# Ledger of designs, part 108: peptides against a protein of PDB entry 3V4L

Target 1, 386 residues: chain A of PDB entry 3V4L
Amino acid sequence: GQPLAKDKVALLIGNMSYWEHPKLKAPLVDVYELTNLLRQLDFKVVSLLDLTEYEMCNAVDEFLLLLDKGVYGLLYYAGHGYENFGNSFMVPVDAPNPYRSENCLCVQNILKLMQEKETGLNVFLLDMCRKRNDYDDTIPILDALKVTANIVFGYATCQGAEAFEIQHSGLANGIFMKFLKDRLLEDKKITVLLDEVAEDMGKCHLTKGRQALEIRSSLSEKRALTDPVQGAPCSAEALVRNLQWAKAHELPESMCLKFQCGVHIQLGFAAEFSNVMIIYTSIVHKPPEIIMCDAYVTDFPLDLDIDPKHANKGTPEETGSYLVSKDLPKHCLYTRLSSLQKLKEHLIFTVCLSYQYSGLEDTVEEKQEVNVGKPLIAKLDMHRGL

## One batch from the design tools (peptide; made by RFdiffusion4, then SolubleMPNN)

Design b2_p15_2_s4 (from b2_p15_2, 6 letters changed)
Fold by OpenDDE base, seed 1:
Structure b2_p15_2_s4 (fold): chain B 386 residues (1-386), chain A 15 residues (1-15)
Amino acid sequence: as target 1 above (386 residues)
Amino acid sequence: SSSTEVVSTSPELPE
C-alpha cells in the first residue's frame, strides 16, 4: 500500500536581519513560497522570520512537541550557517561575530530529538553555507544516531561550499528554492524529487562549479511529501497537535470600532508569517460634517520594537510587506508587526482617530484601546523560559 | 541590463 503519514508538520525558519553579519534577502520569499506549497501538501506549517538563538531553540522545542510516531517532520532553514566535522549549524540573527557552536543550533541534535519521537519521515532542507568555521574548535561529541532509515537531508550546497542567492532589482528566491519550488508538489519519493532538483540546479550557469545540491539519505521506504495523511485524528495526541497548530495560525477577528463623532473604522488583520502580522485600518463610515479623518495605530507593547516611522503606511509595501499585498484591502493604513514571537502579553494597542469638522481649523482626536489577545505564534508562549 | 548579482549567504568572518 502507499505509505501513510500519521500527520505532517513543518518548521520553516528564514533568518535575514542579522545584527553582526551581512543581511540576506532570499529567505523572505523562500519561506513564504515553501509555506504555501507545503500547505497544499497538507503540512501543518509554522513559518518564522528573524529569530534569535533563544527564539530558535523555542521554535524547535514547539516543533518537536508536534512530532509523534509516524508523523512526517520537515525542517527548512534559510540563513547563515556553517558545517564543522559533518555537523550543520544554523546561525541565529543575534549571533556574535565571530559566532561559535554555543551561539548556534546544531541540526544533528535536532535530528536526535526527532528520532526519539519515532517519526515516519525526517526531512531537513538546509539553504545555508557549509563552510568550516575556523573560529569554532569545538568537536561536538554527538551520540550515535539511531538507525531509523527515514532521514533525508537536502543541502543547498556541497560540503565546504557556499550557498548563493540571486539578487535582482526585486524579490528573488535563493538558488535552491528557485528549483525546489517547481518540483515540490510531484508525487515522487523525496530523494528522487531532490535528485531531479539537483539536475535542474546543475543546468544553472550562474552557480555552475560554485553550488551543487547534496542529498544525504538513509530512507529505505518509498516516502513522498505527497503521502496522504492518515484519516480522522484517532488519538488524543493528534487532536492536541491539531489544536496547537491552529493556535499558532489564529488571527484576531476583524473589528468595527465606533467613535463618538460617528466615524466607523474597520480594523483588520492578515498573516504574512506565523510571527509576522499586518494590521490595517479603513474608514467605513464618515459623517458628512467631517471633511478629513485618519485612523492610526499606536501604543504597541514594547516587546515588539515597533518603530512609529514604519507604522501607519499608505501601502503594504512601505511597511516591508511585498508578499501578501495582493490579498489585503486597498485604501487602508498598514502596520507590519514582524516580531510576534517576542509578545509576552496580550496585544493591546491604541486606535487614534484624527479628524476635522467642516469650518473648524483644529484637528480633533479620539482614542480607543484595543485588545486582540495573543495573535498567531504568540499563543505558543515561546518566551516561557525568560 | 538587469545585472544579476550572485551573493554568497556566507557570513564574513574576520580574517
Scores: peptide ipSAE 0.140, ipTM 0.730, DockQ to the pose 0.775
Fold by OpenDDE base, seed 5:
Structure b2_p15_2_s4 (fold): chain B 386 residues (1-386), chain A 15 residues (1-15)
Amino acid sequence: as target 1 above (386 residues)
Amino acid sequence: SSSTEVVSTSPELPE
């Protein structure tokens, strides 16, 4: 019979905005496009941008809670990284310069924990450099991995080599994702699919002789990303997993705010990533005696580090939201919350209505506090240890 | 023509 997945879960991490290292661009587009493709494959996808060491650890822990016997687990990482002694290290955005293994997440440790969950398939897609870090002499004592015969690594580059992104005059994919995305939906054994991606990438004149896909696998069964999910959740654990994933993807409901002056505001929410939300406001009703009015969002929790210069923009693109702008309503003011993982409490903020009456020169303000609870990834309380 | 630059995702480690 066709292999069945008990469920399919993916964690996608894109690190770009490094503190002490060169900034990257490709991970933004790569995580977004891969999220949309994996959703078409019935994966439960958590997509996260710009994580600290602590936030990456918590994201991996929450991902491991979604894994169980016969579940397909996929980890994608795009960012800085290195490989020492056959161990792959993902570099958090807050990593020092130089970084060491103690500042980074070891992929083989994550694999060990996935093997303890008795997963049906473990896929690692690592879009990072595999160059040795000569500043880290630490030999990780890894426990012996179990012989599970369900492991696939797709490394964007060869051992000891660099991974590359293509910088154009706009948004572009990394080299690996550029070729992976064209084949990811194919009903093929995952190792065969990745081999075809390796052949396509090997034809790329930009990276020929600099970057090549390495496939490392111990996969005894014909497993594909297209394998159907086993029907309705047959266990209490599957129901808990589905509820936990649903919590991490719940947007606040759209609100109609009514002000005393008779102005009505529509307040709406959209997810760009699991930790990135767009808030948008629009005037849906204005009394004829009010000649001008604008609705601003302000007074955000300090933990979100919202720069007012990037809030309340006339376009999504002016907030740094280039990917979801087509799916947003037009003629709003837009604010991008890019660090929802940092939210400890409920998202409480103020909607400020500024307006002018016909024949009065003075602007009037009305304010309304809004509590939208914990949106998206903020429901997982990724900060309970700080 | 948009200039295509190929950039390494390797950090500049101190020499």
Scores: peptide ipSAE 0.122, ipTM 0.720, DockQ to the pose 0.807; fails the geometry check
Fold by OpenDDE base, seed 2:
Structure b2_p15_2_s4 (fold): chain B 386 residues (1-386), chain A 15 residues (1-15)
Amino acid sequence: as target 1 above (386 residues)
Amino acid sequence: SSSTEVVSTSPELPE
């Protein structure tokens, strides 16, 4: 019979906005496209951009809580990285220059913890460089991995080699994701699918002799990303897992705000990633005596580090939101919250209406405070340990 | 001709 997954869970991390290292571009598009494809494959996907060391550790811990016996676990990482002594290190955005193993997450440590969960399949897709870091002389003494015969690594590049992105004038994928996305939905054993991706990369003139996919696998069974999830959650643990994932992906409900002047504002929310939300405002009713009015959002929690110069834009693209702009309503003001993982309290902010009456020169302001609770990933309280 | 620049995702480690 076709293998069944007890559940399917994915953690996708894209680091691009490094503090002490060159900024990347591809991880934004790569995480977004992979998220949409894995959702079509019935994966529970957590998608996170620009994580610190602490935030990456917490994201991995929350991912491990979603894993159990017979669950398919997929970890994708796009960003800076290195490989020392066969151990792969993911580099957080706050990593110093030079970074060391103590500043980074070891993928083989995550694999050890996944094996303790008795997972049905462990897939690692590592879109990072695999050069040695000569500033890190630390030999990690890792415990021997269990023989589980269910591990697949897809490395975007060979050992000791670089991974590349294609810089165009617009949005572009990394080289690995460019080929992976075309095959990811195929009903094939995951190692066969990755081998076909490796062939496609090898035929491309841009990648030939620069980047080659490496596949490492112990997978003894015909497991595919297309394998169906076992029906209704039969265990209390499966119900808790489904509720935890649902909470981490729940948007605030759209609101209609009514001001004393008779203006009505629609306040809406859209998810770009599990830690990135767009707020949009639109005027849905205006009395005829009001000649001009605008609705701004302000007074965000300090933890979110919202620059007012990047808030309340006339287009999603002016906020840095290029991916979801087609799915947003037109003729709004848009604000992008890119660091929801940092939110310790409820998301409370002010909607400010500025307006002018016909025949009055003075602008009038009305304000309403809005509490939307903890949106998306902020419901997981990733900061509980500090 | 849009010059497709292929850029490494390697951090420049200081020499």
Scores: peptide ipSAE 0.135, ipTM 0.741, DockQ to the pose 0.710
Fold by OpenDDE base, seed 4:
Structure b2_p15_2_s4 (fold): chain B 386 residues (1-386), chain A 15 residues (1-15)
Amino acid sequence: as target 1 above (386 residues)
Amino acid sequence: SSSTEVVSTSPELPE
């Protein structure tokens, strides 16, 4: 019969904004596009940008809580990385220079933990360099992996080679995602799909002799990303998994704020990623006696590390939000919260209305505090391990 | 012609 997945869960991590390393660009687009494709494949997708070591560990732990017997697990990583002794290390954004294995997440350790969950399929898509790190001579004593016949690695590059991104003046994919996205929806065994992606990369003049996809698999069954999810979640574990995922993706409801001056503001929320939310404000009603009127958001929790210079922008793009800008309402002020994983408390902030009456020179301000609870990934309380 | 720059995702490890 056609293989069935008990459920399908994906964790996508894109690290770009490194502290001590060159900044990347492609992971933003790659994580976003892959998220949309995997959602079309009925995956529960957690998408995270710019994670520290601690935040990456917690994201993996939360992902492992979503895994169970017969669940398809997919881990995608785009960022800096290395490979020592056949072990792949994902580099967090806070990794020192030089980094070592102690500062990084070992993919083979994650695989071990996934194997303990008796998953139906384990897919790793690693868009990172596989050069040896000569600053780390530590041989990780990895416990022997269980012989499970449901593992697929897609490495964006060969062993000992670099992965590359295509830097254009605009949004561009990494080389791997550029070819992967064109085939990802195909109803094919995942190893056959990746082999076709490898052929497409090999035909590209930009990648030829520079980057080649490596497929490492122990997949004995004909498993595809298109495999249907087994019907209604009847198990308590499946209900818990569905609730856990739903919590991580719950946006605040849009609010209509009414000020004493008679101005009405629409406050709205949009998810760019599981840890990235856009707040937008718009004036929906203004009395005719008010000539100037702007609605700013301010007084955010310090844990979010929001630079006020990047808040309250006239376009989503000025906040660094290039991907969801088409789905956002126009003529708003936009603020991008890119670190929702850092939020320990409720998201409380101030909406400040600045306005001027006709014939008065002085600007008047009214303020309202807004509590939207824990948005998106902040509901998982990734900080509870401290 | 927008120069397509292919950039390594390898950190420049200090030589």
Scores: peptide ipSAE 0.118, ipTM 0.714, DockQ to the pose 0.743

Design b2_p15_3_s1 (from b2_p15_3, 4 letters changed)
Fold by OpenDDE base, seed 5:
Structure b2_p15_3_s1 (fold): chain B 386 residues (1-386), chain A 15 residues (1-15)
Amino acid sequence: as target 1 above (386 residues)
Amino acid sequence: YDVPVMGVITDEEAA
């Protein structure tokens, strides 16, 4: 029969805003496009940008909680990285210069933990360098991996080689994602799909002699990303997994705020990523005696590190939101919360209405506090260990 | 020596 997945779960990490290393751009678009494709493939996708070491560890732990017997697990990483002695290390945004294995996440350790879950398929898509880091002299004593025939690695580059970002004017994919995205929806064995991506990349003049896709697989079965999920969750564990995923993707409900002056504000929320939310405000009713009014959001939790200079913008693009702007309501003020993983408490903020009456020179202000609970990834309480 | 970082291909090299 056609193979069935018990469920399909993906963790996508894009690290760009490094503290001590060159900043990247491609992971933004790559994580976003891959998220949309994997959702069309019925994956439960957690998409995260710009994680610290601690946040990456917690994201992996939460991903591993979603894995179980016969579940398909996909880990995608785009960012800086290295390979020492056949161990792949993903570099967090807070990694020091130089970084070492103690500052990084070992992919083979994650694989070991995925094998303990008896997953039906393990896919690693690693868009990072595979050069040796000579500052790291540590040889990880990895315990022997279980002999399993359900592991696939797609490395964006060969062993000992660099991966590259194309710094185009504007938003562009990285080299690996540029070719992967065109084939990802094909109903093919995952190793055949990746081999076709390798051939497409091999035809590109930019990558020729610089970067080539390497496929490492033990996959003896015909498994595809298109494999259907088994129907309604038959187990308590599958229900718990579905609830845990749903929590990480729950947006606050849109609110209609009514001010004493008779102005009505619509407050809305949109997800860009699992840790990135856009807040938008619009004036939906204004009494005729009020000539001008604006609705600002302010007083965010300090944990979010929201710069007021980037809040309350007239366009999503002015907040740094280029990907979801087409799906947002027009004629709002927009604020991008890019670090929802840092939220320890409920998202409480103030909506401030500034307005002017006809025939009065002075502006009047009214304020309402809004509590929207824990949005998106903040429901997982990734910081409970600090 | 530097740590391994993702390489950059410029627009001029991509053209």
Scores: peptide ipSAE 0.380, ipTM 0.885, DockQ to the pose 0.832
Fold by OpenDDE base, seed 4:
Structure b2_p15_3_s1 (fold): chain B 386 residues (1-386), chain A 15 residues (1-15)
Amino acid sequence: as target 1 above (386 residues)
Amino acid sequence: YDVPVMGVITDEEAA
């Protein structure tokens, strides 16, 4: 019969905003598009941008909690990285220059932990450099991997080679995702699908002689990303996993705020990623005697590191939100919260209504505090070490 | 020696 997945879980990490390294652009689009495709494949997707070392460790730990016997696990990473002695190291955004293995996450360590969960399939898609880091002389003593015959690596580049992004004027995919996205929904064995992606990349003039997809697999069964999820979660563990994932993707409900002046504001929320949320405000009712009226959000938790200069923009794009802008209501003020993984407390902020009456020169302000609890990934309490 | 970083292909190199 066709293989069945007990469940399907994906962790997607895109690191772009490096502190000590060149900034990237492609991971934004790549993580977003891959998230949407994997959701169509019935994956429970956690999508995270711009993680520190600590945040990446916690994201992996939370991902491992979603894994169990017969679950399909997919890890995607786009960012800086290197390969020493056949071990792939994902570079966090806070990694020093030069970085070493002690500053990075080893993919083979993650694979070991996934194998302990008795997963049905382990897929790694690594859009990173595989060049040796000569600043890291550490020989990692990795424990022996179990023989599970359910492992697939798709490396965006060859061993010892660089990976590249294409910096177009605008939003573009990285090279790997550009070809992967066109085939990802195909009902094919994952190794066959990736081989077809490798052929498509090999036909591209930009990548020819610079970057080639490498497939490393130990996959004894015909497993596909299209494999159906087994019916209703029958185990307590499967129910807990489903609840934990759902909790991590729950948006705050839209609120209608009523001010004393008779202005009504709609406060809305949209997810761009599991750790990135857009807040938007719109005036839904204004008394005719009020000639000017704006609704600002302010007084965010300090842990979110929100620059007020980037808050309350007239377009989503001015906040750095280019991907979800089509799904957002128009004629709002927009604020992008890009670091929800840093939120330790409830998201409490102020909605400030600034308005002017006809025939009065002075601007009046009314304020309301809003508590939306822990949105999205902030519900996982990723800052609580195990 | 620089640490291994993702390479950038510019539009000028892609043209």
Scores: peptide ipSAE 0.381, ipTM 0.887, DockQ to the pose 0.839
Fold by OpenDDE base, seed 3:
Structure b2_p15_3_s1 (fold): chain B 386 residues (1-386), chain A 15 residues (1-15)
Amino acid sequence: as target 1 above (386 residues)
Amino acid sequence: YDVPVMGVITDEEAA
């Protein structure tokens, strides 16, 4: 019969906004597009941008809690990275310069932990460099991996090589995702699919002699990303996994705020990623005596590092939100919360209405505090242990 | 030595 997955879970990490290293652009688009494709494949996807070492560790731990016997696990990473002694290291955004293995996440350690969960398939898609880091002389003594015959690595580049992004003036994919996205929905054994991606990448003049896809696999079975999920969750563990994933993707409900002046504001929320939310405000009712009014969001929790200069924009794009702008209502003020993983408490903020009456020169302000609980990934309490 | 970082292909190289 066709192989069945007990469930399908993916963690996608895109690191771009490095503190001590060159900033990237492609991981934004790559994580977003891959998220949408994997969702069409019935994956439970957690998508995270710009994680610190601690946040990456916690994201991996939460991902591992979603894994169980016969579950398909997929880890995608786009960002800086290196390979020492056949071990792949994902570089967090807070990694020092130079970084070492102690500042990075070892993919083979994650694989070990996935093998302890008795997963049905382990897929790693690593869009990162595979050059040796000469600042890291640490020889990791890794415990021997179990022989599970269910491991697939898709490396965006060959051993000892760089991976590349294309820096266009606009949004662009990384080279790996550019080709992967066109094949990902195909009902093929994952190693066959990746081989076709390697052939497609090999036809690109930009990559010729610079980047080539490497496939490393022990996969003894015909498993595909298209493999159907086993029917209704029959175990307590499957129910818990479904609830945990749903919890991490729950948006606040849209609300209508009523001000004393008679202005009504619609407050809405949209997810860009599991840790990135757009807040939007719109004036839905204005008394005729009020000639001008604007609804600003302010007083965010300090943990979110919200710069007021980037809040309350007239377009989603001015917030840095280019991907979900088509799905947002028009004629709002938009604020992008890009670090929901940092939220320790409830998301409490102020909606400030600034307005002017006809015939009065002075602006009036009214404020309402809004508590929306813990949105999206903030519900997982990724800070548990600080 | 520099740490390994993602390479950039520019529009001029892509043309």
Scores: peptide ipSAE 0.390, ipTM 0.890, DockQ to the pose 0.846
Fold by OpenDDE base, seed 1:
Structure b2_p15_3_s1 (fold): chain B 386 residues (1-386), chain A 15 residues (1-15)
Amino acid sequence: as target 1 above (386 residues)
Amino acid sequence: YDVPVMGVITDEEAA
């Protein structure tokens, strides 16, 4: 019969805003587009940008909690990386210069842990360099992997080679995602799909002799990303997995704030990623005696590191939100919270209404505190280990 | 030696 997945779970990590290394751009678009495609394939997707070592470890641990017998697990990573002795290392944004294996996440260690979960399929899509890091002399003695015959690696580049992004004017995919996205929805064995992606990449003049897709597989079965999820959740573990995923994607409800002056504000929330949320404010009612009014958000938790200069923008794009702007209401003030993984407490902030009465030159301010609980990924308590 | 980082292809190199 056609293979069935017990469930399908994906963790997507895009690291761009490195502290000690060159900044990237492609991972933003790549993680976003891949998230939307995997959702069409009935994957439960956690999408995370700009993770520290600690945050990456916790994201992997939470991903492993979603894995169980016969579940399809997909890990995508876009960012800096290296390969030493056949071990792939994902580089966190806080990695020192030079970085070593102790500062990085080993993909083969994650694979070992996925094999312990008796997963139905393990897919790794690694959009990173595979050059040797000569600053890391560590020879990892990895335990022998189990023979599960369900592993697929799609490497964006060959062993010992660099991966590249194309920095066009504007938003562009990385080279791997540019070709992967066109085929990802095809009902094909995942290794056949990746082989077709490799052929498409091989026609690109930019990558010729610089980057080529490498497929490493032990997959003995005809498994595809299109394989249907086994019907109604029949186990307590499947219910827990569904609840855990739902928690990581629960937005705050939209609020109507009423001020003493009679102004009403709509406060809304949108997810860009599992750790990135847009807050937007709009004036929905204004008394006629009030000539001008603006609704600002302020007093965010210090853990979020919100620069007020980037808050309360007239467009989503001015916040750095280019991908979800079409799905947002127009004529708001927008604020982008890009580090929801850092939130230890409830998201409490102030809505400040500044307004003027007709015939008065002085501005009046009213403030209202808002508690929206823990939004999105902040519900997973990724900080419980500090 | 520099650590391995993702390469950037610029529009000028792509043209």
Scores: peptide ipSAE 0.386, ipTM 0.889, DockQ to the pose 0.852

